# Designs tried in a protein design run: peptides against a protein of PDB entry 4AID. Part 112

Target 1, 242 residues: chain A of PDB entry 4AID
Amino acid sequence: FDIKRKTIEWGGKTLVLETGRIARQADGAVLATMGETVVLATAVFAKSQKPGQDFFPLTVNYQEKTFAAGKIPGGFFKREGRPSEKETLVSRLIDRPIRPLFVKGFKNEVQVVVTVLQHDLENDPDILGMVAASAALCLSGAPFMGPIGAARVGWVDGAYVLNPTLDEMKESKMDLVVAGTADAVMMVESEIQELSEEIVLGGVNFAHQQMQAVIDAIIDLAEHAAKEPFAFEPEDTDAIKA

## One batch from the design tools (peptide; made by RFdiffusion4, then SolubleMPNN)

Design b2_p19_3_s2 (from b2_p19_3, 9 letters changed)
Fold by OpenDDE base, seed 4:
Structure b2_p19_3_s2 (fold): chain B 242 residues (1-242), chain A 19 residues (1-19)
Amino acid sequence: as target 1 above (242 residues)
Amino acid sequence: MSAKEMREEMIRRYRERRE
């Protein structure tokens, strides 16, 4: 097995990005670990466009499977056959920053699936899922202009905390999720308790700075493990003028 | 630029920021 792995220290935790062991049938597949929380992201894309396809058919599906449910808080409340509220929200959190980064005119079907395999009860798999999805897309050969990074920022005891634990989040006055490229913030989602706009903006900047290490880790992994880019030429009308 | 060239240029820009 040609296994490629990147390990970094990130917010006082070990982040591991691994490819080549699992889901080899996907265009891209990344096993991401932070603490003992483990997610598998897979990216699959069609090699042709469907006749009459008028929109970009991206589907993102975040799933907390039942085999992990014994370690996932609230995992028992899954109604059979429908995503939980959390799964729906996290699927959107992953979709929002990645959708704009596909090359214009690319209308082949793309499916991103993020599966929570293990939960440590400290590290929320949502941020890890965003990172893993970004990495899987970068490895896939799809015309994806990522990577994105992601970070959660808390405000605990008058300081920013990168990817607070579930216990630290109980004391946090901020739940700020940021995703972006190296150059730009693409998405912000926030729940805030009586904090100044200055602290919130500082949190966005802090998140964007801290996610650079993750972006760098994804690029390093891609340099060693990415598939050849899919041969796609955008139509001249859709060519991003560099 | 092709999607390949765009991706290669992106990767290049990231490498240059690490040096």
Scores: peptide ipSAE 0.165, ipTM 0.777, DockQ to the pose 0.807; fails the geometry check
Fold by OpenDDE base, seed 2:
Structure b2_p19_3_s2 (fold): chain B 242 residues (1-242), chain A 19 residues (1-19)
Amino acid sequence: as target 1 above (242 residues)
Amino acid sequence: MSAKEMREEMIRRYRERRE
């Protein structure tokens, strides 16, 4: 097996991005670990467009499978066929920042699947899932103009906290999820309790700064493990609007 | 630019920001 791994320290935690061991049938596959939380992201894309395809068919599916070795909070009997509210929300959090980064005119089917394999009850799989999905797309050869990074920011005892634990989040006055490229913020989602706009904007900037290390780690992994880019030429009319 | 050239240019810009 040609296993490539990138490890960084990120917000006082070890982030590991690994490829080449599992899901080799995917175009891109990344096993991401933070603490003892583990996710598998896979990216698959069609090598041709369907006849009459008029929109970009991107599907993102985040799944917290009950067979994950570990305690998954809320492991109530989910009927095998419908995503939970959390799975639906996290799927959207992943979709929102990645969708606009595909080359215009690319209308081949793309499927991103993020599966939680383990949960440590401290590190939420959502941020890790966003990072893993970004990495899997960068490895896939799809015309994806990522990576994105992602970060959660808390506000605890008058300070920003990067990727607060589930316990630290109970004391946090802010739940701010940010995703972006190295150059731009692509998505913000926030729940805020009685904080100034200045603190919130500072949180967005803090998140964007802190995610650069993750973006850098994804690029380093891609330099060593990415597939050859899929041969796609956008129609000339779409290239002028970049 | 092809999607390949756009990706290569993006990777180049990321490398230059690390130096």
Scores: peptide ipSAE 0.158, ipTM 0.782, DockQ to the pose 0.821
Fold by OpenDDE base, seed 3:
Structure b2_p19_3_s2 (fold): chain B 242 residues (1-242), chain A 19 residues (1-19)
Amino acid sequence: as target 1 above (242 residues)
Amino acid sequence: MSAKEMREEMIRRYRERRE
C-alpha cells in the first residue's frame, strides 16, 4: 500500500492526514485524526456531465455513525434514517466553503462523504470533517481550487482558544467556525454570548491565521499523493478574473 | 487556461508566497 501521511501540531493537538489505506475506489480519500477522533472523507466525481445538466451537482454528506466501542460489527446499520440535525448542519458547513471553489462550468456530479469512525468525546469531528473533505477533494483530481482550512475558535478566560474541546466549549463565550482559503475567509458561522464585534472579528482573523498550517499540510499531502488533474477546460467566458 | 493550468498556477503562487 502506498500510504502517504502528513502530521502537524495544531492548537496543541496532533492532526494527522492519511491517504492510500482506505477507500481506494474513491477519487480522493483521507483519514483524518485529531486526538482519538477519526473521520474518513471521500470524494468521488463523475468523469462526464449528464446531458442537460444546468447546475453544479455537489452533494456533501456528513455522517456520525454511532459505532459502539471496538466492534465494527456489520449488525447495526442504523436504518437510512434522516440525518440528525447535527449531521445536516455539518454537511452544510462543509458544503458552503467548498462549493464556490470548483471551476466555473464544471457540472459533473461530485459526492463528498465524511464519516465519523471514532469520537473521543473531546474533539468535535465537524472541523476535522471539513479539513478531511478539503484534503480528499485536493487529492481527487477534481477541478477544485482549494484547499480550504477550517477552525473553531472559542473565547475562554479572556483568550482565543483554537478548536476547544467539548468541555472547554461549555465555558466558552464564543463558538466561531471559520473556513477559508490561504487568501480569503469563505465562511463564518458564530454563536456568541455578549462579546464585542472587535473580539469576534479578532476571532475570525485568529481562525484564518491558524488554518494556514492545515492548508499547508493539505498542499504537502496533495503534492505527494494527488491524482492527475481531471482534463477539464472551462469555457473561456468563465475565466476566473484574477 | 485548463483546470490543470489554473491549479498549477495557484500552487505556484502559493509557493512564491512562502518564499
Scores: peptide ipSAE 0.167, ipTM 0.785, DockQ to the pose 0.794; fails the geometry check
Fold by OpenDDE base, seed 5:
Structure b2_p19_3_s2 (fold): chain B 242 residues (1-242), chain A 19 residues (1-19)
Amino acid sequence: as target 1 above (242 residues)
Amino acid sequence: MSAKEMREEMIRRYRERRE
């Protein structure tokens, strides 16, 4: 088993990104852990475009499979039910920042699946799922110009809190989810209770700063474990002028 | 640039920012 692992301290918690143990059939697969919350992200992409494909067929599926306590990876996968509202929302939260980062003209099918394997009831798997999805794409060889990082920011007792626990979030006046690259904020989703725009903007900046360590960790993992990039040449008209 | 070259340049830019 060629297992590669990156571990960082992030917001006072240990973030672990691991590849090479599970889901080897995927183009990229990352097991991400924060506290006792564990997610598996897989990225799969088609090696050819479908005839007549006119749009970029990216699908992101986030799934909170309730594992019975203690069976990773052997928990009873709940049968294919309709995604919950949360699963649908988090799937969109992952989709939004990653979709723009694919090379223009790439219209091969891409599927990202994030599966919650364990939930510690403290660390929400959504942020971890975003990070894991980013990492899985970076490892896959797909023409993905990530990584993205992600962070949740709370406002508790007049201070920013990085990735607040579910209990801290009950006291938080802000639920701010930010995703971005090293250079740019790509997505902001926020629920705010009576906070100034200055505090919110400061929260976005705080999130973007704090996610750099995650971006760095994904790059380090990719340097050691990424597949060869898929041979894709963008059309000249779609060349992002650097 | 190929997607590979774009990726390599991106990684290079990230490395240069860590230094």
Scores: peptide ipSAE 0.159, ipTM 0.796, DockQ to the pose 0.798

Design b2_p19_3_s4 (from b2_p19_3, 8 letters changed)
Fold by OpenDDE base, seed 4:
Structure b2_p19_3_s4 (fold): chain B 242 residues (1-242), chain A 19 residues (1-19)
Amino acid sequence: as target 1 above (242 residues)
Amino acid sequence: MSAAELRKAYIEAYKERRK
């Protein structure tokens, strides 16, 4: 096995990004671990465009499998076939920041699948899933202008907390999820309780600063483990519509 | 551009965004 691993300390926790052991049939595959929460992200893309394809066919699926359900709150009753509300929400959280980062004119089918393999009941797999998806895309050879980082920010006892535990989140006045590139914030999703705009903006900035270490870790992993990029030349067709 | 050169270009582009 040609296993490549990157380990960083992130918000007082160990983040591990691993490739080369699992899901080798995917274009990109990353096993991400924080605490005892474990996710597998896979990226697969078609090597040709479908005839008549007029839009970019990106599909993002976040899923919490039944075998992990014994450690996931409420996981026991997931009906086969429809994503839960959480799975739908997290799939959108991953989709939103990555979709605009594909090279314009690329209309090959792309499928990103994030699977929760284990949950420790402390570290939420959503942020970990966002990071893993970003890493998997950067390894895949798809024309993806990532990486993205992601972070959750809480506000507990008058301070910002990076990736609060589920227990810390009960005391948090803010649930702020931020995703972005090294240079830009791409997505903000927030639930806020009686906080000033200044504190919220400070939270976005804090998140963007803290995700740089993750972006760096993904780049380092890609330097050592990325596949050869897919030979894609954008058709100059966009020059005619200006 | 070779596939290796293109990979290098992507990685360099990722690094340049950190500046």
Scores: peptide ipSAE 0.356, ipTM 0.865, DockQ to the pose 0.231
Fold by OpenDDE base, seed 5:
Structure b2_p19_3_s4 (fold): chain B 242 residues (1-242), chain A 19 residues (1-19)
Amino acid sequence: as target 1 above (242 residues)
Amino acid sequence: MSAAELRKAYIEAYKERRK
């Protein structure tokens, strides 16, 4: 197997992005690890547009089903059962920042599936899932203008905390999830308890700065492991409105 | 510019902005 791995230190934890071991039939597949939390992101896209397709058919599915070791289908992960509220929320958190980064006019079906394989009860798999999904898309050959990074920011004892543990989050006055590119914040989701706008804005900036290392790691992985980009020419949509 | 070329250019632009 041609296994490629990128490892970085991120917020005092080791982030590992791996490709080539599992889900190789996907267009992109990334196993991401932070602490003992492990997620698999797969990206699959159709090689043609469906007749009459008028919108970009992106589907993002996040699943927190712990698979016992060895039960991970090497295949395309189909949605198993009804998603929880958390799974629905995290699926949207992943969808929101990635959707606008596809090349305009690309209307081939894209499916991103993030599966939590292991949870250490310290590191929330949502941020890891966002990172893994970004990486999987960057490896897939889809016309995706990522990567995105993501970060959670807490406010504990008057300081920003990058990707707080579940225990640190109990003392946190902020749950701030940020996703963005190297250049821009694409998404902010926050739950805040009695904090100033200044602290919140500072948290967004802190998140965006901290996610740059992840963005770089994804780029490095993509340079070594990305598939050949899918041959797609953007439709000049201005010609259809004339 | 193809989507592939655009993607490459975008990735290179991200690298350049970090220098």
Scores: peptide ipSAE 0.337, ipTM 0.853, DockQ to the pose 0.814; fails the geometry check
Fold by OpenDDE base, seed 1:
Structure b2_p19_3_s4 (fold): chain B 242 residues (1-242), chain A 19 residues (1-19)
Amino acid sequence: as target 1 above (242 residues)
Amino acid sequence: MSAAELRKAYIEAYKERRK
């Protein structure tokens, strides 16, 4: 197997992005690890547009597999087939920042699947899933103008904390999830307890600064491991309106 | 563009937004 790996230190934790070992049938596949939390992101895209396709058909599915249930807090035997509230929320957190980054006019079906394989009870797989999905898309050859980075920011003891542990989050006055490109914030989701707008805005900026190392790591991985890009020429929609 | 040139263009676009 042609296994390629990028490892960085990020927020005092080791982030590993790996490709080439598993899910080789996907257009892009990334195994991402932070601590002992492990996720697999896969990206698959159709090589043709369906006749009459009028919207961009992106589907994002975040899932916690039953085999990981013993390694996921609250391992309820989730009945097969219906996403949990968490799975639905995280799927949206991944979808929101990536959807606008596809080349305009691309209407081929794209499916992103993020699967939690292991949870260490410290590192939440949502942020890791966002990073892995971004990396998988950049490797896929799809016309995706990423990468995105992502970060969670806490406010603990009067300071910003990058990707707080589940235990640190119990003491945090902020749960701020940010996703963005190198140049822009694309998505903010926040739960805040009695904090000023200034602290929240500072948290967004802190997240955006801290995710640059992840963006750089994804670019470096893509330089070495990306597939041949899909030849997509945007239809000059401007030429039809003349 | 060749597949290699197009790959390079995407990677360069990723890098340009980093600057």
Scores: peptide ipSAE 0.328, ipTM 0.855, DockQ to the pose 0.229
Fold by OpenDDE base, seed 2:
Structure b2_p19_3_s4 (fold): chain B 242 residues (1-242), chain A 19 residues (1-19)
Amino acid sequence: as target 1 above (242 residues)
Amino acid sequence: MSAAELRKAYIEAYKERRK
């Protein structure tokens, strides 16, 4: 097995991105770990466009499997076959920032699957899933102009907290999820309790600054482990040279 | 472009966004 691993300290926790051990049949596959929360992201893309394909067919599926249910609150009650509200929301959180980063004119089918393998009851797998999906796409050879980073920001005792634990979030006046590239914020989702716009904007900036270490880690992993890129000629050649 | 050149171009594009 040619296992490649990148490890960083991120918000006082160890983030590990690993490839080469699991899901070798995927175009890209990343096992991501933060604390004892573990997710597997896989990216698969078709090598041809379907006849008459008019739109970019990206599907993102975040799933919390039954084997993780003993470690995930509420996992015991999931009926097979329909995504939970959480799974639907997290799938959208992953989809929104990555969708615009594919090269224009690419209309081959792309499937991103994020599977929660383990949950430590402290570190939410949503942020980890976003990071893992970004990494898997960068490794896949798909025409993806990532990476994205992601961060959750809390506001606890008058300070920003990067990726607060589930217990810290009980005391937080803010649940701010940000995703972006190195140069741009791509997505913001927020639940806020009576905070000023200045604090919220400061939280977005804090998130974007803190995710740079993750973006760097994904790039470093891609330098060592990315597959050969799929031979795709964009309609607009200017997008790769700018 | 060769696959190696294209790979280099993607990696460089990823790095340029960090500047």
Scores: peptide ipSAE 0.356, ipTM 0.860, DockQ to the pose 0.218

Design b2_p19_4_s1 (from b2_p19_4, 10 letters changed)
Fold by OpenDDE base, seed 3:
Structure b2_p19_4_s1 (fold): chain B 242 residues (1-242), chain A 19 residues (1-19)
Amino acid sequence: as target 1 above (242 residues)
Amino acid sequence: MTPIEKRFEELRAKDERAR
């Protein structure tokens, strides 16, 4: 097994990105760990476009496995066959920042699946899932203009907190989720309790600064483990100049 | 060219200049 691993310290926690052990049949596959929370992201893309495909067919599915449900808050009530509200929300959080980053004119089917394998009840798997999905896409050879990083920012005791624990979030006046590239913020979602716009904007900037270490970690992993880029020629040559 | 492809070209170009 050719296992590649990147480890960084991130917000006082160890982030591990691993490839080559699990889901080797995918175009990209990353096992991401923070604390004892573990997610598997897989990326698969079709090597041809379907005839008459008018839109980019990206599907993102975040799921928390039923066997992990005893360790996942609210996991006990997963009715078979429908995503929970959380799974639907997190699937959208992952979709939103990655969808714009595919090369224009690419209309091959892309499937991103993020599976929560373990939850520690401290580290929310959503941010970890965003990071893992980004890494899996970067390893896949798909025409993806990533990586993205992601971060959650809290406001606890008058300070920004990177990726607050579920317990720290109870005391937080801010739940700010940010995703972006090295150069740009792509997505912001926020729940704010009586904070100034200055503090919120400072939180976005803090998130974007802190996610650079994750972006660099994904690039370093890709240097060692990325597949050859898929030979994609966009029909419109003007789309390559952006 | 993806940011990853660009990074790999930059690294190759550094290695070629170091030789």
Scores: peptide ipSAE 0.118, ipTM 0.691, DockQ to the pose 0.058
Fold by OpenDDE base, seed 2:
Structure b2_p19_4_s1 (fold): chain B 242 residues (1-242), chain A 19 residues (1-19)
Amino acid sequence: as target 1 above (242 residues)
Amino acid sequence: MTPIEKRFEELRAKDERAR
C-alpha cells in the first residue's frame, strides 16, 4: 500500500490525515484522526454527465455507524434506514461550504460520504468530518476549487478556544462553526449566549486564521497523493454569464 | 485551474529553476 500521512499540531491536539490504506476504490479517500476520534471521508465522482442533467448532483452523507455507538454520546440503537438529526445537520454543514467551490458547469454526479469510525467523547467528529471531506475531494481529481478548512470556536473564561472539547463546550458562551478557503469565509453557523457582535466577528476571524494550518496540511498531502486532475473544461456559455 | 493544480505548477516551476 502507498500510504501517505500528514500530521500537524492544531489547537493543542494532533491532527492526522492519512490516505492509501482503505477505500481505494473511491476517487479520494482520507482517514482523519484527532485525539481518538476517527472519520473516513470518501469522494466519488462520475466521469460523464447524465443525459438531460440540468443541475449539479452533489450528495453529502455524514454517518455515525452503529459499531462506534458504544463511544458516541446518545448512540441509541439506530433503527436502520433514516439519518439522525445530528447526521442530517452535519451533512448540511459539510455540503454548504463545498458546493459553491465546484467549477461552474460541472454537472457530473459527486458523492461525499463521511463515516465516523471512532469517537473519544472529547473531539466532535463534525469538524474532523469537514476537514476529511475537503481532503478527500482535493485528492480525488474532481474539479473542486478547495481545499476548505473548518474550525469550531468557543468562548470560555473570556477567551477564544479552538475546537473546544465536549466538556469545555458546556462552559462556552459560543458555539461558532466556520468553514472557508485560504482567501475567504464560505460558511458560518453560530449559537451564542449574550455576547457582543464584536466578540462573534473576532471569533470568525480567529477561526479563519486557525484553519490555515489545516488548509496547508491538505495541500501538502495532495502534493504527495492527489490523482491527476480530471480533464474538465466548462463550456464557454457559462463563462459569459459571470 | 484549481488551487491544487496551481500549487503543482508552482512546485514544477521551482524545480525547473533549481536545475
Scores: peptide ipSAE 0.114, ipTM 0.686, DockQ to the pose 0.055
Fold by OpenDDE base, seed 1:
Structure b2_p19_4_s1 (fold): chain B 242 residues (1-242), chain A 19 residues (1-19)
Amino acid sequence: as target 1 above (242 residues)
Amino acid sequence: MTPIEKRFEELRAKDERAR
């Protein structure tokens, strides 16, 4: 197996991005690990557009499988076949920043699947899921204008905390999830408790600064493991105006 | 600019031409 791995220290934790061992049938597949939380992201895209496809058919599915349920809080109530509320929310958190980053006019089916394989009860799989999905898309050859990074920011003891643990989050006055490219914030989701707008805006900036190391790690992984780009040319709108 | 960064820049340029 040609296994490629990137390891960085990020927020005082080891982030590992790995490809080449699992889900080799996907266009992109990344195993992401932080602490003992492990997610698998897969990206697959159709090599042709369906006849009469009017919109970009992106599907994002975040899931926690039953084999991981012994390590996932709340896994006991999952009825087979329907996403939990958490799975639905995290699927949207992943979808929101990646959807705008496909080249305009690309209408081939794209499926991103993020599967939680292990949870350490400290590191939430959602941020890892966002990072892994970004990496899997960058490896796939799809016309994706990534990478994105992602970060969670807490406000604990009057300071910003990058990717707070679940225990630190109990003391946090902020749950701020940010995703973006190297140059732009693409998505913000926030729950705040009695904090000023200035602190929240500072948290967005802090998140965007801290995610650069993740973006760089995805670039480095992609340099060594990305597939050839899919041959896609959008319709030239300048040629229609001439 | 690395080869992969160049690929993403080329995609951004394609997106811009399609807008």
Scores: peptide ipSAE 0.631, ipTM 0.954, DockQ to the pose 0.802
Fold by OpenDDE base, seed 4:
Structure b2_p19_4_s1 (fold): chain B 242 residues (1-242), chain A 19 residues (1-19)
Amino acid sequence: as target 1 above (242 residues)
Amino acid sequence: MTPIEKRFEELRAKDERAR
């Protein structure tokens, strides 16, 4: 196995990004670990456009599999074949920041699958899934203008907390999920309890600052493990204006 | 700029030409 691994300290926790051991048949595959929470992200893209394809066919599927259910609260009630409300929401959280980062005119089918393999009951797999999906796309050779980072920010005891535990989140006045590139915030999702706009905006800035270490870790992993870029040239729209 | 950073910059330049 040609295993490549990047390890960083992030918010007082060890983040591990690994490739080359699992799902080697995918265009990109990343195993991400934080604490004892483990996710596998895979990216697969078609090498041609389907005839008559008029939109970008991106599918993002976040799933918490039954074998992880022994550590996932409520995991025993997941019926095969329909995503839970959580799985649907997290699939959208991953989709939103990545969809605009494909080169315009790319209409080949792209499938991102994030699978929760283990849950520690402290670290939520959603942020880890966003990071893993970003890394898998960066490794794939797809025309993806990543990486994205992601972070959750809490407000506990009058301070920002990066990626609060599920227990710390019970005391948090803020659940702020941010995703972005090195240069830009791409997505904000927030639930706020009686906090000023100044504190919320400060939370977005804090998240964007803290995700830079993750972006850098994805770049470092990609330097060692990324596939050759897929040969894609968009139609030159400037040539049609002449 | 690393080879990967350059790759992503080239993708951004392709996207801009397609707009």
Scores: peptide ipSAE 0.629, ipTM 0.954, DockQ to the pose 0.869

